# Peptides against a protein of PDB entry 5EFW, part 84

Target 1, 141 residues: chain A of PDB entry 5EFW
Amino acid sequence: TTLERIEKNFVITDPRLPDNPIIFASDSFLQLTEYSREEILGRNARFLQGPETDRATVRKIRDAIDNQTEVTVQLINYTKSGKKFWNLFHLQPMRDQKGDVQYFIGVQLDGTEHVRDAAEREGVMLIKKTAENIDEAAKEL

## One batch from the design tools (peptide; made by RFdiffusion4, then SolubleMPNN)

Design b1_p21_5_s2 (from b1_p21_5, 8 letters changed)
Fold by OpenDDE base, seed 4:
Structure b1_p21_5_s2 (fold): chain B 141 residues (1-141), chain A 21 residues (1-21)
Amino acid sequence: as target 1 above (141 residues)
Amino acid sequence: TFEEQLEEMKERRKELEEEKE
């Protein structure tokens, strides 16, 4: 679909389903993570986590979901083959006209190293803007 | 719908897993 072809790493999850599974994944996300779409859809995104993923950061993500808020964090994620990457991750709720949360949008900016300062600010700006674009596009479906 | 896609993919994944066993 057009949404899938957005050249950004993102997923859409459904918190109304058990375990908040991924219901949509961009082509770029699949390429980044080395999974097929069939392997991803219907799963919670926690499969990206591994031994060096900071549990406190994961808790921040979980808290944001539970509280239906946005969050931006940076954490270690793993590809299917076990390759580590730093994920500058932004998550925000997608709300309906009533203001109720329907989905979550997760945007991933991958890097070989942890980013700080200007690079981090630029990355955050990018992934937040991307999330907004996805929000608008997805609502048109 | 997204829900339909999810169910379809869940079913397909299950089939794939069974084929691998």
Scores: peptide ipSAE 0.036, ipTM 0.608, DockQ to the pose 0.041
Fold by OpenDDE base, seed 1:
Structure b1_p21_5_s2 (fold): chain B 141 residues (1-141), chain A 21 residues (1-21)
Amino acid sequence: as target 1 above (141 residues)
Amino acid sequence: TFEEQLEEMKERRKELEEEKE
């Protein structure tokens, strides 16, 4: 089902803290990136970037954070062991009842290649839906 | 559960806030 296909790789960051650190990382995210939870929590997610990560794409992410908007991009990321993967990445703000940004939700769909056409559209749909599910679940707490 | 994970997140946020304050 659609629910069963929802991506489980995600982090939650806190832009109200210095350098927008990761405050939550899913188990799948840790498995994907080969980091332990202790190595991740409290850090900015930029550690996933490397030599072949497109700087213009990174700037789009930075702009989205600064402007408190959502963005979807594909970029090269690196695991702890240095393995490259294509990250179809979606980021969106989580807002409180007043409309102020409280957190950011980052969802990752990994692949060995840059996805295009129908595959890209499908991936985007999945990671966006995942982000919405996380947002809704967090609001209920 | 996912809810438990989010509660853990809230606790972690408090810790980070205290550390970075």
Scores: peptide ipSAE 0.096, ipTM 0.717, DockQ to the pose 0.176
Fold by OpenDDE base, seed 5:
Order: C-alpha cells, then sequence, then structure tokens
Structure b1_p21_5_s2 (fold): chain B 141 residues (1-141), chain A 21 residues (1-21)
C-alpha cells in the first residue's frame, strides 16, 4: 500500500473523539519516542512535551487544531526516558469529500539541534510532502 | 507491517467510539 512506503515518523489523531487521541502511530514514531504502541494509542500527543517545551509554540499547535488548519513549527520534545530532541513538526487536517475534518496528520522530523536556513526549508518540504502521502494513503482506509 | 497497523487503527478507533457512547 501507499502507507507501507512511508517509513517516516508520523501519527494520526481523531479530533472527533474526546481530547483528540492518537489512533495510529508509525513504527518509526514509536522508535523515536521510545513508547510501545499500547502506551500511545488512545492518548493525546501532549506526553511528548516537557519542561523546556515552548508554551507559545504548543499554543500554535492547539490553535491550528481548534481552527482546523495546518501548522509547521519546531519545538523541544521528550522521549519516554527523558531525552530531549528538536522536533520539526507539521500538522494538517485530513478532510472528507464534504470538506469536514476527519483526522489530523502529524509528521515529525527529529534532530539534536534547532535547524535553520536551507536545512530547515528542506526539512519542511520533506515533512509536508510526507503528510500529503499519508493523506492519500489514509483515504483508502 | 503497515497493513497490520492500519487494521489495529480501525479496531482502536471503533473501541474509542464505543467508550465515548
Amino acid sequence: as target 1 above (141 residues)
Amino acid sequence: TFEEQLEEMKERRKELEEEKE
């Protein structure tokens, strides 16, 4: 399937359920975050946040969900063991034929440093393209 | 596999919907 070709860090969440829980997590995402699938499914993705996560950036993500829009940000996230990483994160809604939001797609590009300039632009293009591929594949569900 | 993950996603979504009701 198209999804089988997507070996990237991503989750799918369901905003129609209480607290917008994760309903799908890629194997790569589980490896990155050091959680099992059982620990992740049914939970809000806020467990990735920690002491040094910028609250203003988190609010941008929350606003995008509430307004049903896409957003691209870079923020500090934490693994299960407490390791910090910079997450170049892209979020976008998955809409049905009527234009109503069914799910959100979240794509993560991890790094040890905050990326800038050409590296950031390249990363943004990559995660946006990945999100579009996931959108196309998930419509076949 | 991704196919297995997709099936798990469908089942989990159904369970979560039932819990909501």
Scores: peptide ipSAE 0.098, ipTM 0.719, DockQ to the pose 0.264
Fold by OpenDDE base, seed 3:
Structure b1_p21_5_s2 (fold): chain B 141 residues (1-141), chain A 21 residues (1-21)
Amino acid sequence: as target 1 above (141 residues)
Amino acid sequence: TFEEQLEEMKERRKELEEEKE
């Protein structure tokens, strides 16, 4: 169902607005990060980063946004209370009928540890599929 | 519903555009 497709940790951001702010956050994302919707909407998602977040990985995300491409990485993120978690993160552009980037979809798979090998591959497949589901659901409305 | 949430997102976008002008 549509609800099942969107019952994941994800945000939608608007690169056409200053600093690419979050314009939509799923309920699961709010629960994961411990923020209210009011605290998140209109802000750049970088508030999830902290001292142990790898800067090179962050640069990969920024490059993907600037180049209007997709990227999949693992990075340390922080909840509002300061709890660390490993975020298997996938970002991809949502394009309009003309092919122009309209939004970005960011999907987060949280874990207590960095995942490798088969577990990582499985997670990547999951978050990519989730992103496609969100894209499809949004475009068909 | 997701449709309602998407509509809310569009309204929020409009508000953000007005705020940033």
Scores: peptide ipSAE 0.080, ipTM 0.707, DockQ to the pose 0.130

Design b1_p21_5_s3 (from b1_p21_5, 7 letters changed)
Fold by OpenDDE base, seed 3:
Structure b1_p21_5_s3 (fold): chain B 141 residues (1-141), chain A 21 residues (1-21)
Amino acid sequence: as target 1 above (141 residues)
Amino acid sequence: TAEEELERMKKRREELLKEKE
């Protein structure tokens, strides 16, 4: 099984390139967002944002990228066809053996509703664990 | 390996970016 075939919604981005573009997307992510791989690669993930996407939440993501830290947020995203979905999103840096950031891993949990309380906690645990699994797979396999 | 796949995707991304410029 290749990295693309991991059955989770995720992307890998390259902060060492201008505008932190997506360089890798899972098949599940493509299915979720309704884009082809060719439409995704080389683009910043902001194309998922739209009119109802909260700007303050987007700023938290941007700050995490700039500061090379992890972040977990919920935000409205849009598919290619314009369908809205709530995205429980986790982002974390992928570091090399020296501790330098090489990439970012973004994991998406999609839903029709904003998740709260126990459901949110469960979702957060899931996407964080997924990110760690991807990190290990990308580094060691 | 997953690393090799990532590098291939990175190179492909760069090619696509050049085509758009």
Scores: peptide ipSAE 0.090, ipTM 0.682, DockQ to the pose 0.102
Fold by OpenDDE base, seed 4:
Structure b1_p21_5_s3 (fold): chain B 141 residues (1-141), chain A 21 residues (1-21)
Amino acid sequence: as target 1 above (141 residues)
Amino acid sequence: TAEEELERMKKRREELLKEKE
């Protein structure tokens, strides 16, 4: 299927359910984070945060959700085993034909290293493009 | 499949929203 062909790290969340839980996670995302699908579905993505996760960056994500806007940030996340990684993360709303937000798409860069300059710009372009592809694929369901 | 799982979750969402009404 079109959605299954998107072999990137991503989740889809549902802001109309309590605490904006993950309702879909890609296989790549599960591999990256070391969680099973059962452990992730129905939970808010904050379980990826830990001691060194910048709280100001987390607030930017929260603000974007509340304001129904997109955001791109880079933050420390943790795998199930507690391994730290830098996550270049892009989040954007998925809207229906009326313009109302139905879901959020969260995309994580494939690399786990902190990226800067040209590499960061390239990564941002990639994850934004990925988010658009997911948006188109998911709307067809 | 991934699409089937997403569709399942969408249906569950609709049920949950109806229960809150």
Scores: peptide ipSAE 0.131, ipTM 0.695, DockQ to the pose 0.314
Fold by OpenDDE base, seed 2:
Structure b1_p21_5_s3 (fold): chain B 141 residues (1-141), chain A 21 residues (1-21)
Amino acid sequence: as target 1 above (141 residues)
Amino acid sequence: TAEEELERMKKRREELLKEKE
């Protein structure tokens, strides 16, 4: 779809389905994570986590989902081949006109290195802006 | 719908996993 072809790393999840599974993944996300679309859709994004993923950071993500809020974190994720990468990750709810959460948008920074200070702030700004763009593009879901 | 697509892809995923085993 056109949405999947957006040249950013992102997924859309459906919290109305059991375990908030991924329902859409961009081509870039698939390339980043080394999975096929068929391997991704229908799964909770936790498959990206591994031994060195900070559990406290994961809890922040979980809390944001449970509370239907946005969150921005950096965490270690793993590709299908087991390669570690730093994921600057932004998650936010996609709300309908009534303000009810329909989906979540998860955006990953293009870079795979841990970023700090000004670089982090710039990355955060970028992924937040990307999430807003995806929100607008995904209104037809 | 998104739900229908999800179910389709979940089924396909299960098939793919079985093929790899």
Scores: peptide ipSAE 0.055, ipTM 0.613, DockQ to the pose 0.040
Fold by OpenDDE base, seed 1:
Structure b1_p21_5_s3 (fold): chain B 141 residues (1-141), chain A 21 residues (1-21)
Amino acid sequence: as target 1 above (141 residues)
Amino acid sequence: TAEEELERMKKRREELLKEKE
């Protein structure tokens, strides 16, 4: 299927459920974060945050969710084993035909290093395009 | 499949929303 062919790190969350839990996670995301699907589904994605995660960046994500807008940031995340990695993260709402937000799509860059300049621009384009592909695939269900 | 899993979660979401109403 089209969704199965998206071999990228991504999750789908449900802002209409308590605490905006993850309702779908790609296999790549599970591999990146070292969690099982059972450990992730039904949880808010904040479990990826840790001591060195910048709180101002987290607030930007929260604001985007509250305002139902997209956001792109880089932040420190942690795997289940406690390994730190830089996450270039893009979040955008998925809307129904009436324009109401049904879900959020979160995409994480495949790499774990902090990216800048041209590399960052390329990464941003990639994760945004990925999010659009997921949006389209999910709407066809 | 991944799409089937997403569809199952969408259905479960609808059920959960009905339970909360």
Scores: peptide ipSAE 0.111, ipTM 0.694, DockQ to the pose 0.332

Design b1_p21_5_s4 (from b1_p21_5, 10 letters changed)
Fold by OpenDDE base, seed 2:
Structure b1_p21_5_s4 (fold): chain B 141 residues (1-141), chain A 21 residues (1-21)
Amino acid sequence: as target 1 above (141 residues)
Amino acid sequence: TAEEQLEELKERRKKLEEEKK
């Protein structure tokens, strides 16, 4: 689809299904994480977590999902081959016209390094903007 | 395909929503 070919790292998840599984993943996300689309669709994104993933940061993500709010964090994730990378991650709910949460959009910054200060602020701005673009593009879901 | 899998998930959602009613 056109959506899955957007040249940004992102997923769309369905909180109304058990365990909030990934229902859509961009090609870039698959390349980043080294998974095929078949391997990840229908799964919770927690498979990216590993030994050095900060549990407190994961809790922030979980809280945002439970509270139906947005959150931006950086956390250690792992590719299929076990390679660690820093994930500047933004998550926000996609709401319908009634205001009810329909999906969640998760966007990962381009690159795999931990970013700070101005670079982080710039990255946050970028992934938030990307999330808004995806929100508009994903209305057909 | 991704589209087929998405449709399957949508159907699963639909069933869950109907069960909640």
Scores: peptide ipSAE 0.043, ipTM 0.632, DockQ to the pose 0.299
Fold by OpenDDE base, seed 4:
Structure b1_p21_5_s4 (fold): chain B 141 residues (1-141), chain A 21 residues (1-21)
Amino acid sequence: as target 1 above (141 residues)
Amino acid sequence: TAEEQLEELKERRKKLEEEKK
């Protein structure tokens, strides 16, 4: 399918289910985070957070979900084995034809390093474009 | 498959919404 052909780090979550669980995870995302699909599906993505994850940044994500808006942040996340990585992350709502939010799309930049300046801007453009591609693909499901 | 899992979860949501009505 079109969605399966997107070879990027991303998840789809369902805000209409309790605690906005992940309902889809790309293979690349699983590889990045070192989790199996079974371990991730049905869970809130907060399991990626850890001691050095900035709480203010996490609040920005929560606010975006609550307000049904998009947000782009960079924060420390942790793999299953406990390895830290910098996650340049873009989140945006997926809306139906009526304009109601059905899902959220979360895209993570390839790579695990902290990016700044031009590299960050380029990364943001890339993950936003990826999110749009996912939005189009997922609507066909 | 991943998409089958997605569809299953979508169906679960639909069921939950119907039960609330």
Scores: peptide ipSAE 0.161, ipTM 0.722, DockQ to the pose 0.380; fails the geometry check
Fold by OpenDDE base, seed 5:
Structure b1_p21_5_s4 (fold): chain B 141 residues (1-141), chain A 21 residues (1-21)
Amino acid sequence: as target 1 above (141 residues)
Amino acid sequence: TAEEQLEELKERRKKLEEEKK
């Protein structure tokens, strides 16, 4: 689909379904994580977590979903082959006209290294802007 | 419906896993 071809790392999840599964994943996200689309769709994104993933950071993500708010964090994720990478991740809800949450948009920064200082600030701005663009594009859902 | 779509996705995943065996 056109949405899947957006040249950024992102997923869209459906919190109205059991366990908030991924319903859309970009080609870039599949390449980053080394999964096929069929392996990812219908699953919760927690499969990216592993031994060195910080549990406190995961809780921040979980809290954001439960509270239907946005969050930006960096955490260790794992590819299908088990490669560790730093994920600068932004999550935000997609709301309807009444303000009710329909979906969540998750955006991952390009690259696999931990970023700090100016690079982190720039990355955060980028992934937030990307999320807004995806929100606009996903209005057709 | 969204539920039907999810089931379709799950079925696709299942088929992929079976093909890998």
Scores: peptide ipSAE 0.028, ipTM 0.538, DockQ to the pose 0.038
Fold by OpenDDE base, seed 3:
Structure b1_p21_5_s4 (fold): chain B 141 residues (1-141), chain A 21 residues (1-21)
Amino acid sequence: as target 1 above (141 residues)
Amino acid sequence: TAEEQLEELKERRKKLEEEKK
């Protein structure tokens, strides 16, 4: 689909389905994580977590989903081959005209390194802007 | 429906996982 071809790392999940599974993933996301689309669609994104993934950070993500709010965090994720990477991650709900949550948009920074200070701020601005763009593009889902 | 599509995806994924073993 056109949505999947957006040249940013992102997924869309459906909280109205059991365990908030991924329903769309961009080509870039697949390349980043080394998974095929078939391997990840219908799954919760937690498969990216591993031994060194900070549990407290994961809880922040879960809380945001449960509370239907946005969150921005950095956490260690793992590719299919087991390679660790730092994921600057922004999650936000996609709401309908009535304000009800329909989906979540998850955006990952293009880089795989831990970012700090000014670089982090810039990255956050970028992924947030990307999320808004995806929100507009995906309104017809 | 989205649920039906999800089930289809899950089944497809399951098959793929079995093939990897």
Scores: peptide ipSAE 0.029, ipTM 0.556, DockQ to the pose 0.037

Design b1_p21_6_s1 (from b1_p21_6, 15 letters changed)
Fold by OpenDDE base, seed 3:
Structure b1_p21_6_s1 (fold): chain B 141 residues (1-141), chain A 21 residues (1-21)
Amino acid sequence: as target 1 above (141 residues)
Amino acid sequence: TEELEAMKKRRKEIEEEEKKK
């Protein structure tokens, strides 16, 4: 689809289904994580977590989903082959005209390294802007 | 639009699969 071809790392999940499964993933996301689309569709994104993933950070993500709010965090994720990478991650709800949450948009920074200070701020601005672009694209296409 | 319909379709498919679990 056109949405999947957006050249950014992102997924769309459906919180109205059990365990908030991924229903869309960009080609870039698949390349980053080394999974096929068939391997991840219908699954919760927690398969990216591993031994060194900070549980407190994971809880922040869960809280944002439960509270239907946005969140931005950095956490260690793992590719299919087991390679660790730092994921600067932004999550936000996609709402309908009535304000009800229909989906969540999750955006991952293109880089795989931990970012700090000015680099982090720039990355955050980028992934937030990306999320807004995806939100608009999903609503209008 | 086509993309919106695709999203709805996928949601329905996943929902049906979950019901079978």
Scores: peptide ipSAE 0.065, ipTM 0.633, DockQ to the pose 0.213
Fold by OpenDDE base, seed 4:
Structure b1_p21_6_s1 (fold): chain B 141 residues (1-141), chain A 21 residues (1-21)
Amino acid sequence: as target 1 above (141 residues)
Amino acid sequence: TEELEAMKKRRKEIEEEEKKK
């Protein structure tokens, strides 16, 4: 779909379904994580986590979902082949016209090399802006 | 800025913890 062709790493999840599964994944996300679309759809995004993924950071993500709020964090994630990377991650709810949460948008930026202040700031702005763009694009589907 | 600084701090902490392993 047009949404899936957006050249950013993102997923859309459905919190109204059991375990908040991924319902859309961008081509870039698949490339980053080394999964096929078939392997991703219908699964909770926790498959990106591994031994070095900070549990406290994961809890922040969970809290944001539960509270239906946005959150921006960075955490260690793993590709299918087991390669670690720093994921600069932004999550925000997508709400319907009534204000109810319909989906969550998750945007990932490979932040392994984004250690410098300017790069980090730019990354945060980028993933937040990307999420807004995805929100608008999804409404047009 | 506050959010970014918190993330940077936490990343540093995690990286230091990993180095100790």
Scores: peptide ipSAE 0.327, ipTM 0.826, DockQ to the pose 0.014
Fold by OpenDDE base, seed 2:
Structure b1_p21_6_s1 (fold): chain B 141 residues (1-141), chain A 21 residues (1-21)
Amino acid sequence: as target 1 above (141 residues)
Amino acid sequence: TEELEAMKKRRKEIEEEEKKK
């Protein structure tokens, strides 16, 4: 589809399905994580976590989902082959016209390095903007 | 996508099941 061909790393999840599974993933996300689409659709994104993933950061993500709010964090994730990467990650709810949460949009910054200071602020701005763009595009689904 | 439609269908099924409770 056109949406999955957007050249940004992102997923869409469905919080109204058991365990908030990924229901959509961009080609870029698949390339980043080294998974096929078939391997990840229907799964919770926690498969990206591993031994060095900070549990407190994961809890921030979980809290955001539970509270239906947005969050931006950096955390260690792992590719299918076990390669570690720093994931600057932004999550936000996609709401319908009534304001009810329909989906969550998760956007991952391009690259795999831990970013700080101005670079982090710039990255955050980018992934937030990307999430807004995806929100508009995904509402057509 | 077919996957998205399948998920939407599943969601509706879940919602209907919850309404029956």
Scores: peptide ipSAE 0.166, ipTM 0.730, DockQ to the pose 0.270; fails the geometry check
Fold by OpenDDE base, seed 1:
Structure b1_p21_6_s1 (fold): chain B 141 residues (1-141), chain A 21 residues (1-21)
Amino acid sequence: as target 1 above (141 residues)
Amino acid sequence: TEELEAMKKRRKEIEEEEKKK
């Protein structure tokens, strides 16, 4: 679909299904993580976590999902080949016209390189703006 | 700003812990 071809790293998950599985993944996300679409769809995104993934940060993500709120964090994730990278991650709920949560949007930015303060601010703004754009684009989902 | 600083701080802590290993 057109949504899959957006050149940003993102997934859409369905909290109404068991274990909040990924129901949509962008081509860029597949490239970043080295997984195929078939390997990802229907799975919880926790497969990106590994030995050095901060559990406290993971809990913040879980809390945001449970509370149906947005969150912005950075955490160590792993590609399929086992390569570590710093993931600047933003998650927010996608709500229907009634205000009920239908999906979650997760946006990833590779933040492995040590960035200057200005670059980090830009990164945060970028992933948040990206999530808003995806929310708008996915209204017909 | 506070959000960003908190993220930077936490990353630094994690990186320091990793260096000690």
Scores: peptide ipSAE 0.398, ipTM 0.868, DockQ to the pose 0.014

Design b1_p21_6_s2 (from b1_p21_6, 14 letters changed)
Fold by OpenDDE base, seed 4:
Structure b1_p21_6_s2 (fold): chain B 141 residues (1-141), chain A 21 residues (1-21)
Amino acid sequence: as target 1 above (141 residues)
Amino acid sequence: TEELERLKKLREEREKEEEEE
């Protein structure tokens, strides 16, 4: 679909289903993580976590979902082959016309190193803007 | 919204198939 071809790393999840599964993934996200679309759809995104993933950071993500708020964090994620990458991750709710949470949008900026200072600020700005663009695009579909 | 609903249904169908295997 047109949405899948957006050249950004992102997923859409459904918090109204058990375990908030991924219901949509961009082609770029599949390439980043080395999974097929079949392997990802219907699963919770926790399969990207591994030994060096900070549990406190994961809790921040969970809290944001539970509280229906946005969050931006950096965490270690793993590809299918086990390669580590730093994920500058932004999550925000997608709301319907009534203001109720319908989905979550997750955007990933991948890197070999943890980003700080100006680079982090730039990355955060980019992934937040991307999330807003996806929100608008998804509402039209 | 229509596309997202289709994707949701596709996921649900796949889950049912996996449970039957």
Scores: peptide ipSAE 0.029, ipTM 0.557, DockQ to the pose 0.103; fails the geometry check
Fold by OpenDDE base, seed 2:
Structure b1_p21_6_s2 (fold): chain B 141 residues (1-141), chain A 21 residues (1-21)
Amino acid sequence: as target 1 above (141 residues)
Amino acid sequence: TEELERLKKLREEREKEEEEE
């Protein structure tokens, strides 16, 4: 779809389905994570987590979903081949015209290291802007 | 909606497979 071709790492999940599965994944996300689309769709994004993924950070993500709020965190994620990367991750709800949460948008900025200070602020700005762009694009589809 | 139902089914099938492993 046009949405999937947006040249950013992102997924859209459906919290109205059990376990908040991924319903859309960008081509870039698939490339980043080394999974096929078939391997991703219908799954909860937790498959990206591994031994060094901080559990407290994961809980922040879960809390944001449960509370229908946005969150921005950095966590270790793993590709299909087991390669670790730092994921500057932003999640926000996508709301319908009535204001009800329909989906979540997850945007990933990958890196070899944890980003801080100006680099972090810049990355956060980027992924938040990306999420807003995706939100608008998804509403137009 | 149809696509979402398909994805839901796919998830359920995968979860079943993971439980069997």
Scores: peptide ipSAE 0.024, ipTM 0.560, DockQ to the pose 0.044
Fold by OpenDDE base, seed 3:
Structure b1_p21_6_s2 (fold): chain B 141 residues (1-141), chain A 21 residues (1-21)
Amino acid sequence: as target 1 above (141 residues)
Amino acid sequence: TEELERLKKLREEREKEEEEE
């Protein structure tokens, strides 16, 4: 679909299904993580986590989902081959016309290093803007 | 809805496989 071809790393998940599985992934996300679409659809995104992934950061993500709020964090993720990368991750709910949460949008900015200060602020602005663009694109379909 | 049901089934199958490992 056109949505899959957006040159940003993102997924859409469905919290109305058990364990909030990925229902949509961009081509860029597949390339980043080294997974096929068939390997990830229907799964919770936790398969990207590994030994060095900070548990407190993961809890922040879980809390945001449970509370139906947005969150922005940096965490270690792993590709299929086991390569580590720093993921500047933004998650936000996608709401319907009634204001009810329909989906979650997750946007990933990958890097070899943990970003700080101005670089972090710039990345946060970018991924938040990306999430808004995806939200609008998905609603128009 | 059909696609979502397919995805749900796929997830359930994977969870079962992971539990057996």
Scores: peptide ipSAE 0.023, ipTM 0.554, DockQ to the pose 0.042
Fold by OpenDDE base, seed 5:
Structure b1_p21_6_s2 (fold): chain B 141 residues (1-141), chain A 21 residues (1-21)
Amino acid sequence: as target 1 above (141 residues)
Amino acid sequence: TEELERLKKLREEREKEEEEE
């Protein structure tokens, strides 16, 4: 669909389904993670985690989902081939007209290194803006 | 939901084929 063709790394998940599975993934996300669309859809995003993924950071993501809030973190993720990357990750709820959470939008900015200072601030602004754009695009589908 | 279930089934079938190879 037009949503998957947005040239940003993102997924949409459905917290109303068991285990909050991915229901949409961008082409860029598939390229980043080295998975096919068929391998991704219907799965929880935890398959990106591995041995060096910080468990406390993962808990922050889980808490944000449970509390229906947004969160921005950096964590180690893994591609299908096992390559590590630093993921500057932003998650936020997509709400309906009544204010109820329908979906979550997850946006990924990948890098070889942990970003700090001005680079981190710039990345955070970018992924937050991207999430807002995806929210608006998804409402029009 | 129905489309999602179809996609999940397709993935499971693929994983089974990969395990048999």
Scores: peptide ipSAE 0.018, ipTM 0.505, DockQ to the pose 0.031

